# Peptides against a protein of PDB entry 6B4E, part 19

Target 1, 295 residues: chain A of PDB entry 6B4E
Amino acid sequence: TNFDKISKMFWHYKDKIAQIKQDIVLPIKKADVNVRNLLSRHKRKINPKFGQLTNSNQQLFKIQNELTQLINDTKGDSLAYHWILNFIAKAVVHQAETEVRVKPESALPLGKLTLYLLVQFPELQELFMARLVKKCPFVIGFTCEIDTEKGRQNMGWKRNNENKWEDNTSYDERMGGILSLFAIITRLQLPQEFITTTSHPFPIALSWHILARICNTPLNLITNTHFVILGSWWDAAAVQFLQAYGNQASKLLILIGEELTSRMAEKKYVGAARLRILLEAWQNNNMESFPEMSP

## One batch from the design tools (peptide; aimed at target 1 A205 W208 H209)

Design b2_p13_8_s3 (made by RFdiffusion4, then SolubleMPNN; from b2_p13_8, 8 letters changed)
Fold by OpenDDE base, seed 1:
Structure b2_p13_8_s3 (fold): chain B 295 residues (1-295), chain A 13 residues (1-13)
Amino acid sequence: as target 1 above (295 residues)
Amino acid sequence: MEELLKKLESIQL
C-alpha cells in the first residue's frame, strides 16, 4: 500500500471541494435571477426524491426518470448544470449520513439510484467522490490521527454550533452509513441500458482497496470506527465481493475479520466484536446480504 | 488475478 498516493488522493479531493465552492457554488449566488429561480425550484423538487425511495424497483425507476428530467432541464447552462449535480452529490451523501445510518438496507435503493445518475451524468462522478472523501475518508482507505483538531476534521468529524465534537457513536454511525452506500455502489451491476457502452465508474476493485489499505494502516491509527465501517462494508458487499474474487476475497475477509481484530483485541472495540461475529457467521455458511428489492 | 495476488501480497499486518 502506497500511503503517499492515498494522501495525495485525499488532498486532491479536498482541493476539489474548495474549487467547487469557488467555481460553482459562489458564482451561482451572483447569477441571473431567472437562473437562480430555476435552480431553487429544481432543488425543491429534487431534494424530496431521495426520501421517496423504497424497496421497490418500480419506485426507483420512477425517481430515476424524474431526476433525469430535472437535471436535463439545466443542461442549457453549464454553471446551472454543475450546480445541480453538486447539489445532488451533497444530497446523496447526506441521505447516507441520516437514513442509511439508521436503516442500512436503504443503501441498496440509494446506491442503485446513485449509480444510475453517475453513469447518466458523468460530471457527477468527481463531484460525488470529492464529497464522499471529505465526509468519509475511509472510502479511499485514508486514515490519519484524530488526537488533533485538524486530524479530526480531516477524518470527517463534525462540530455542532457550540463548537463541540459529535459523539463517538454519532461519528461511527455516519461513517458506517456513508461507507455502506459506497460499498453498495461498488458491487452493483450497471443498469442494463449502460452495460455495453459504459464502464463501471466505481467498480468492486475499490472495495478491495478499502480493505487492503485498512489492513496496512499502522495499528496505532486503527480505531473503533475502522471496524464499524468494515462491518458496514461487510453487510453491504461481502457476498458480492466473494463472488468477484473467490479465494483471494476469502483471504482478505479473514485478514480483516480474524487477524486485524486479533491484533487490536486489547482495545476491546465494539466494532471489532461485531466484525468477529460476521466472520463467524460466514465460517458457519451463514453470510447474509441485504434483501433484494421488489419489482 | 495476478494483479489481485500482488495486492494481497502487499498486505502487512
Scores: peptide ipSAE 0.033, ipTM 0.732, DockQ to the pose 0.126
OpenDDE base, seeds 2, 3, 4, 5: peptide ipSAE 0.031, 0.032, 0.031, 0.032; ipTM 0.728, 0.731, 0.730, 0.732

Design b2_p13_8_s4 (made by RFdiffusion4, then SolubleMPNN; from b2_p13_8, 5 letters changed)
Fold by OpenDDE base, seed 1:
Structure b2_p13_8_s4 (fold): chain B 295 residues (1-295), chain A 13 residues (1-13)
Amino acid sequence: as target 1 above (295 residues)
Amino acid sequence: DEELLKEIESIEL
């Protein structure tokens, strides 16, 4: 694992966030009143759509079509178009932080919707990835120390209005929610209408990178959160990962589930204990996945 | 994927 490359990727996306603020978010505040009003109306229509997702594919397709139309309405103004895509990127990640956090299986419909939008609107890809990396660096296998304020900030820790860090449990759950969404996206097949014309923007290989990079992370940087997000990944993608890579996938699952947990046993991480349980379930031919969506 | 194989082979736990 080339950690210098990973660090460069991390900072690339941090810079992208700053660029988005300067080139997209701030300019819209000074845009024509008609443009601002249009975007305000679209924002109000778009935002509820993510909460309207269910375990129904029919409902998913309805929402996909509604969002597609709303986004297309902005294409006549490049700045407005990019602003609405950035809003969507933020909203999707926020949904992962809030809803997927408490209901992991909701990652499936959210992931399907997100993947559709990423393919339908390619400009969303960089905006979305930048937001993901900012909030959950684990999606690219980035890890740094969290014994400094800057380190915590880099790893996506939040402070409240009183400048207090969020609780460890809150952080772990948020990271798990975001990682679940990303894992789902990586293991989903493209919608049928795109299979022959488009490559998958975030393929299953990115899941491989997450696992391998975490395994190569210096042990002194491994925290409970690493095991929590690995468990979240496992629930979201392990079955499909095994289908994709077979024996090589098995090696990685054993490395994270058995070897990494064993190396960190002295820490008695709750996340590690859960990951051991997932490994044992798999060894007993009882690996579970999220339920498939209804028609 | 050769790149993925190299990555797993580089893992030193």
Scores: peptide ipSAE 0.065, ipTM 0.776, DockQ to the pose 0.114
OpenDDE base, seeds 2, 3, 4, 5: peptide ipSAE 0.040, 0.046, 0.037, 0.044; ipTM 0.751, 0.760, 0.733, 0.752; seed 2 fails the geometry check

## One batch from the design tools (peptide; aimed at target 1 L252 E259)

Design b2_p14_1 (made by RFdiffusion4)
Pose (drawn by RFdiffusion4):
Structure b2_p14_1 (pose): chain A 295 residues (1-295), chain P 14 residues (1-14)
Amino acid sequence: as target 1 above (295 residues)
Amino acid sequence: SYEETLTELNEFFE
């Protein structure tokens, strides 16, 4: 892995976040009354819909249809359309760092919803990827030091209600939840409406990149967070990763489960212990996936 | 062994 290229990719998405603020978010303050009214009303109607998802496919379709109508209502104004898509991208990532953090299997319905929106509204793709990278750089394998305040900001750290950094547990759980959503998206087949005509925008090869880049990361930059997101990724995508790459995926899973954990053993990282358990469960022919969605 | 596995995986991916 050429980590200079990974850094260039990271800063490209950081620049995209700045461009979104300059060209989508700030100009909306100057939009006409009709646009402001529509966006104010629609954002209220959109916000709770992500938490209304359940393990039921019928409920997923209902929410997809409701959101598709609301988004289509904004297409008469390119700025309003891009603003509501940016709002949705932020809301989905927030849902991942809150609900998926507590209930990891909720990443499956949320991933299906997001993938559907990503192909129904393709302008969402760049907005969503930039948001993921800004909030969880591990999705592209970016890692930097966090000794400095700027490094902590680069890696997606947040502050609590007194300018102190959130505890390590809170950060690790958020990163797992976000990366779990992206891991689900990379291993999902497109919905039937698009599977016959469209290339998957974030395919399974992106999961290969995450694993390979963590395994190639200098060991002095590895933290408990790397093991936590790999465990979250495993729960969301390891079965399909093997289906895609076979013996090569097996070699990579062994590398992360046996070698990456062993080389960092002195740190006694909690996530490394869980990744070893996942490796042993697979070796005992008991690899799990999230239960498929109910009707 | 670790570096050898990474070389094989990189060759395969490319």

Design b2_p14_1_s1 (made by RFdiffusion4, then SolubleMPNN; from b2_p14_1, 10 letters changed)
Fold by OpenDDE base, seed 4:
Structure b2_p14_1_s1 (fold): chain B 295 residues (1-295), chain A 14 residues (1-14)
Amino acid sequence: as target 1 above (295 residues)
Amino acid sequence: SFDELMAELEKWYS
């Protein structure tokens, strides 16, 4: 693992966030009043749709079509179009932080919707990844120390209005929620209408990178959160990961479930204990996946 | 390539 490369990638996306603010968010405030009104209306229509997702494909397709229409309505103005996409990127990640964290299986419909949008609107890809990396750098296997304020900030820790850091449980759950969504996206097949014409924007190989990079992370930087997000990833994607890479996938699952947890045993991390349970379930031929969506 | 992916895990098997 080339950690310098990963760091460069991390900072690339951090810079992208700053660029988005400068080139998209701030300029729209000075845009024509008609454009601002359009975006305000669209924002209000778009925002609730992510919460309207269920385990129903029919509902998913309905929402896909509605969002597609709403986004297409903005294409006449490039700035408006990019603003809406950035809004969607933020909204999707927010949904992962709030809904997926408490109901991980909700990542499946959200992931399907997101993947559809990422393919339908390619400009969303960079915006979405930048937001993901900012909020949860684990998605690219980035880790730094959290003994400093800057380190915590880089790793996506939040502070409240009183400058108090969020508690460990809250952080772990948020990271787990975001990682669950990303894991789902990486293991989903493209929608049938795109499978022959488009490459997957965030393929299963990105899951491989997450696992491998965490395994190669210096042990002194490994925290409970690492094991929590690995557990979240496992629930979301382990079955499909095994299907994709076969024996090589098995080796990597054993590395994270057995070897990495063993090396960190002295820390007695709760997340590590759960990951061990997942490993044991798999070894006993009891690996589970999220239920498939209904028609 | 997948070979590149596998190379990331070299330290665990070398």
Scores: peptide ipSAE 0.384, ipTM 0.917, DockQ to the pose 0.108
OpenDDE base, seeds 1, 2, 3, 5: peptide ipSAE 0.364, 0.228, 0.240, 0.242; ipTM 0.914, 0.847, 0.845, 0.843; seed 5 fails the geometry check

Design b2_p14_1_s3 (made by RFdiffusion4, then SolubleMPNN; from b2_p14_1, 8 letters changed)
Fold by OpenDDE base, seed 3:
Structure b2_p14_1_s3 (fold): chain B 295 residues (1-295), chain A 14 residues (1-14)
Amino acid sequence: as target 1 above (295 residues)
Amino acid sequence: KVDELLKELQEWAE
């Protein structure tokens, strides 16, 4: 693992966030009133759609079509188009932070919707990754120290209006929710209409990167959060990961479930305990995945 | 053993 390259990637996306603010968000505030009104209306229509997802494919397809139409309505103005995609990127991540964190299986319909949009609107890909890395650097296997304010900020910790850091449980759950979504995206197949014409924008190899990079992370930087997000990833993608990489996948799962947890046993991390339970379930031929969506 | 596995994973993953 080349950590210098990972750091460069991390800062690339941090710079991208700054660029988005400068080139998309701020300019739209000075745009024509008609454009601002259009975007305001579309924002209000788009935002509820992510919460309307269920375990129904029929409902998913309905929402996909509705969002596609709403996004296409903005293509006549490049700035408006990029603004609405950036809004969607933020909304999807927010949904992961709020809904997926409390109901992990909701990552499946959200992930299917997101993957569809990422393929249908390729310009969403960089916007989405930038937002993911900002909110949850674990998606690219980035870790830094959190003993400083800047370190905590880099790792996606939030402060309230009183400048108080969020509690550990809240942070862990948010990171788990976001990582669950990303894990689902990496293990999903492209929709049938794209499978022969388009490459997967965030393939299963990115899950490999996450696990491998965490395993290679200096132990002094490993926290409970690392184990929490590994558990979230496990629930979301372990079955499909094993299908993709076979014996090599098994080695990596054993490495995170047994070796990494054992090395950190003195810390008595709750997340590590859960990960060991998942490992044991797998060893007993009882690995579970999220249920498939209904027709 | 673990170190060897990590080395293999590094070479394969990147």
Scores: peptide ipSAE 0.033, ipTM 0.695, DockQ to the pose 0.626
OpenDDE base, seeds 1, 2, 4, 5: peptide ipSAE 0.030, 0.028, 0.032, 0.032; ipTM 0.703, 0.692, 0.700, 0.699; seeds 1, 5 fail the geometry check

Design b2_p14_1_s4 (made by RFdiffusion4, then SolubleMPNN; from b2_p14_1, 7 letters changed)
Fold by OpenDDE base, seed 4:
Structure b2_p14_1_s4 (fold): chain B 295 residues (1-295), chain A 14 residues (1-14)
Amino acid sequence: as target 1 above (295 residues)
Amino acid sequence: SVEEKLKELEEWKS
């Protein structure tokens, strides 16, 4: 694992966030009043859509169509179009932080919706990835020290209005929620209408990178959160990952489930204990995946 | 590439 490359990727997306603010968010405030009004109306219509997702494919398709129309309405103005996509990117990640963290299986409909939008609107891809990396660097296998304020900030830790860091449990759950969403996206097949015409924007190979990079991370930087997000990933994508890579996938699952947890046993991380349970379930031929969505 | 992925895995084991 080339950690310098990963670091460069991390900072690339951090810079992208700053660029988005400078080139998209701030300029729209000075845009024509008609454009601002359009975006305000669209924002209000788009926001509730993510919460309307259920385990129903029919409902998913309805929402996909509605969002597609709303986004297409902005294409006449490039700045407006990019603004609405950036808004969607933020909204999706926020949904992962709030809903997926408490109901991991909700990542499936959210992931399907997101993947559809990523393919339908390619400009969303960089915007979404930048937001993901900012909020959860684990999605690219980035890790740094968290014994400094800057380190914690880089790893996506939040501070409240009193400048107090969020508690460990809250952080772990948020990271798990975001990672679950990303994991789902990587293991989903493209919608039928795109399979023959488009490449998957965030393929299952990115899950491989997450696992491998975490395994290669210096042990002194490994925390409970690493095991929590690995567990979240496991629930979200392990079955499909095994289908994709076969024996090589098995080796990597054993590395994270057995070897990495063993090396960190002295820390007695709760997340590691859960990952061990997942490994054991797999060894007993009881690996579970999220239930498929209903029609 | 697949080769790069395998290298990342092997580097951890070595």
Scores: peptide ipSAE 0.028, ipTM 0.693, DockQ to the pose 0.110
OpenDDE base, seeds 1, 2, 3, 5: peptide ipSAE 0.027, 0.027, 0.023, 0.027; ipTM 0.693, 0.698, 0.660, 0.697

Design b2_p14_2 (made by RFdiffusion4)
Pose (drawn by RFdiffusion4):
Structure b2_p14_2 (pose): chain A 295 residues (1-295), chain P 14 residues (1-14)
Amino acid sequence: as target 1 above (295 residues)
Amino acid sequence: SETAATSPLPLPSM
């Protein structure tokens, strides 16, 4: 892995976040009353819909239809359309760092909803990817030091209610939740309305990049967070990763489960212990996936 | 620098 290229990709998405603020978020303050009223009302109606998802496909379709109508209502104004898509991208990532953090299997319905929105409204793709990379750089394999305040900000760290950094556990759980949503998206087939006509925007090769880049990361930059997100990724996508790449995926899973954990054994990382358990469960023919969604 | 991988990790074909 050429980590200079990974850094260039990271800063490209960081620049995109700045461009979104300049060209989408700030100009909306100057939009006319019809646009402001519509966006104010629609953002209230959109916000709780992500938490109304359940393990039921019928409920997923209901929420998809409600959101499609609300988003289509904004298409008459390109700025309002891009603003509501940006709002949704932020809301989905926030849902991943809150609800998926507590209930990892909720990444499956949320991933199906997001993937549907990503192809129904393609302008969402760049907005969503930039948000994921800003909030969880591990999705593209970016890692930098966190000894400095700027490094902590680059890696997506947050502060609590007294300018102190959130504890390591809170950060690790958030990163696992966000990366779990992206991992689900990479291993989902497109919904039937699009599977016959459209290329998957974030395919399973992006999962290969995450694993390979962590395995190629300098060991002095590896932390418990790398093991936690790999475990979260495993729960969300390891079965389909093997279906996609076979013996090559097997070699990579062994590398992360046996070698990466062994090289970092002195650190006694909690996530490394769980990744070893996941490796052993697979070796005992007991690899799990999230239960498929109910009717 | 040391890494967990001792060999290249190219993207394989599906």

Design b2_p14_2_s1 (made by RFdiffusion4, then SolubleMPNN; from b2_p14_2, 5 letters changed)
Fold by OpenDDE base, seed 2:
Structure b2_p14_2_s1 (fold): chain B 295 residues (1-295), chain A 14 residues (1-14)
Amino acid sequence: as target 1 above (295 residues)
Amino acid sequence: METVATEPLPLPAL
């Protein structure tokens, strides 16, 4: 693992967030009244769609079509189009932070919707990845110290209006929710209509990167959060990861579940204990995945 | 801990 490359990637996306603010978010405030009114109407229609997802594929397809139409209505103005896509990227990540956090299986319909939109609207890919890395650097296997304010900010810690850091449980749960969504996206197949014409924008190899980069992270930087997000990843993608990489996947699952947990045993991390339980369930031929969606 | 490869090895084309 080349940590300099990971750091460069992390800062690339941090810079992209600043660019999005300057080139998309701020300019639209000065756009003509018709464009601003269009975007205000579309924002209000788009925002609830992510919470309308269920375990139904029929409902998913309905929402896909509705969002596709709403996004297409903005294509006549490049700035409006990019603004809507950036809004969607923020809304999807927010849904992961709030709903997937408390109901991990909701990552499946949200991930299917997100993957469809990422393929249908390629300009969403960089906007979405930048938002993910800002909120949850674990999606690219980035880790830094959290003993400084800057380190905590880089790792996606939030402060409240009183400048108080969020509690550890809230941070762990938010990171788990975001990573569950990303893990699902990486393990999903492209919709049938895209398989022959498009490559997967965030393929299963990105799950390999997460696990490998965490395994190679200096142990002094490993926290309970690392184990929490590995557990969230496991629930979301371990079955499909094993199907994709076979024996290579098995070795990596043993490394995170056995070796990494054992090396950190003195810390008594609750997340590590959960990951150990997931490993043991797999060893007993009881590895579970999220239930498939209904027709 | 053994350094984990950044990329998986290509699966042999079945």
Scores: peptide ipSAE 0.148, ipTM 0.773, DockQ to the pose 0.173
OpenDDE base, seeds 1, 3, 4, 5: peptide ipSAE 0.146, 0.134, 0.143, 0.137; ipTM 0.772, 0.768, 0.769, 0.766

Design b2_p14_2_s2 (made by RFdiffusion4, then SolubleMPNN; from b2_p14_2, 4 letters changed)
Fold by OpenDDE base, seed 1:
Structure b2_p14_2_s2 (fold): chain B 295 residues (1-295), chain A 14 residues (1-14)
Amino acid sequence: as target 1 above (295 residues)
Amino acid sequence: METAATEPLPLPAL
């Protein structure tokens, strides 16, 4: 693992967030009133759609079509188009922080929708990845110290209105929700209409990177959150990861489930205990995946 | 099976 490269990637996306604010979010406030009104109407129509997802592919396709139309309506103005995509990127990550956090299996329809949009609108990819890395740097296997305010901020910790850090459980659950979504995206096949024409924007290899980078992370930087997000990843993608990489996947699952947990046993991390349970379930041929969506 | 050749298996952390 090249940690300098990962750090450079992390800072690239941090800079991208600043750029998005400067080049997209702030300029639109000064845009024509008709453009601002259009975007306000579209925002109101788009927001509910993420909560309208179910385990139905028919409902997914309906929402995909509705979102496609709404996004296409903005293409005549580049700034409006990029603004609506950045809004969608934020909304998807917010859905992961809220709904997927409490219902991990909801990552599947959300991930399918997101992957469709990422392929249909390629400009969404950088906007989405920047938002993911800002909120959950674990998606690229980035870790830093959290003993400083800057370190906590870099790792996506939030402060409340009283300038108090969020509790560890809230942070862990949010990181788990975001990572579940990303893990799902990495293990999904492209929609049938794109398989022959487009490469997967966030392929299963990115799941490999997450696991490998965490395993190579200095042990003094490993926290309960690392195990929580590995458990969230496992529920979301372990079955498909094994299908993709076979014996090499098995080795990496053993590394995270057995070796990494054993090395950190003195910490008695709850997330590590859960990851051990997932490993044991797999060893007993009881590895579960999220239910497939209905037609 | 394409080995996940893009990143090696983790080394045992010293």
Scores: peptide ipSAE 0.033, ipTM 0.698, DockQ to the pose 0.072
OpenDDE base, seeds 2, 3, 4, 5: peptide ipSAE 0.027, 0.031, 0.027, 0.026; ipTM 0.635, 0.704, 0.630, 0.671

Design b2_p14_2_s3 (made by RFdiffusion4, then SolubleMPNN; from b2_p14_2 with S7E S13A M14Q)
Fold by OpenDDE base, seed 3:
Structure b2_p14_2_s3 (fold): chain B 295 residues (1-295), chain A 14 residues (1-14)
Amino acid sequence: as target 1 above (295 residues)
Amino acid sequence: SETAATEPLPLPAQ
């Protein structure tokens, strides 16, 4: 693992967030009133769509079509188009922080919708990845110390209006929700209409990188959150990961589930205990996936 | 220090 490369990638996306603010978000505030009104109407129509997802593919396709039309309505103005995509990127991550956090299986319809949009609108990819890395650096296997204010900020910790850090449980659950969504995206097949013409923008290889990078992280930087997000990843993608990489996947699952948990046993992390349970379930041929969506 | 896991991807399982 080249940690210097990972650090450079992390800071690239931090810079991208600053660029998005300067080049997209701030300029639109000064745009023509008609453009601002259009975008305001579109925001109001788009926001509810993510909460309207169910376990139905039919409902998913309906929402995909509605969002596609709404996004296409903005393509005549490049700034408006990029603004609406950035809004969608933020909204999807927010849905992961709120709904997926409490109902992990909701990552499947949300992930299918997101993957469709990422392929249909390629400009969404960098906007979405930048937002993911900002909110949950674990998606690229980045870890830093959290004993400083800057370290906590870099790892996506939030402060409230009283400048107090969020509680550990809230942070862990948010990171788990975001990582569940990302894990789902990495293990989904492209929609049939894109399979022959487009490469997967966030393939299963990115899941491999997450696991390997965490396994190679210095033990003094490993926290309960690392085990929580590994458990969230496991529920979301372990079955498909094993299908993709076979014996090499098995070795990596054993490394995170057995070796990493054993090395950190003295910490008695709750997330590590859960990951151990998932390992044991797999060893007993009881590995589960999220239920498939209905037609 | 020995790496716990090799980051370069293995060949996909067929």
Scores: peptide ipSAE 0.040, ipTM 0.755, DockQ to the pose 0.384
OpenDDE base, seeds 1, 2, 4, 5: peptide ipSAE 0.035, 0.036, 0.038, 0.036; ipTM 0.668, 0.660, 0.751, 0.743; seeds 1, 2 fail the geometry check

Design b2_p14_2_s4 (made by RFdiffusion4, then SolubleMPNN; from b2_p14_2, 5 letters changed)
Fold by OpenDDE base, seed 2:
Structure b2_p14_2_s4 (fold): chain B 295 residues (1-295), chain A 14 residues (1-14)
Amino acid sequence: as target 1 above (295 residues)
Amino acid sequence: METVATEPLPLPAQ
């Protein structure tokens, strides 16, 4: 694992966030009043859509179509188009932080919607990845120390208005929610309309990178959060990962589930204990995935 | 513990 490359990628996306603010978010505040009004109306229509997802594919397709129309209405103005996509990227990640963290299986409809939008609107891809990396660097297997304020900030820790850090449970759950969404996206097949004409923007190989990079992370940087997000990944994607890579996948699952947990046993991480349970379930031929969506 | 973060070869689609 080339950690310098990973670090460069991390900072690339951090810079991208700054660029988005400078080139998209700030300029729109000075844009024509009609454009600002359009975007305000669209924002109000788009924002609730992510919370309207259910386990129904029919409902998913309805929302896909509605969002597609709303986004297409902005294409006449490049700045407006990029602004609405950036808004969507933020909204999707926020939904993962709030809903998926408490109901992991909700990542499936959200992931399907997100993947559709990522393919339908390719400009969303960099905006979304930048937001993901900012909020949850684990999606690219980046880890740094969290003994400093800057380190915590880099790893996506939040502080409240009193400059108090969020509690560990809240952080772990948020990271788990975001990673669940990303894991789902990586293991989903493209919609039938795209499968022959478009490459998957975030393929299952990115799940491999997450696992491999975490396994190669210096042990002194491994925290409970690493195990929590590995467990979240496991629930979201382990079945499909095994289907994709077979024996190679099995080896990597054993590495995270057995070897990594064993190496950190002295820490008694709750996340590690859960990951061990998932490993044992797999060894007993009881690996489960999220239920498929209804028609 | 070193895992090669190389792109794994996908299994042939069954």
Scores: peptide ipSAE 0.038, ipTM 0.672, DockQ to the pose 0.151
OpenDDE base, seeds 1, 3, 4, 5: peptide ipSAE 0.043, 0.027, 0.035, 0.036; ipTM 0.656, 0.646, 0.629, 0.739; seeds 1, 4 fail the geometry check

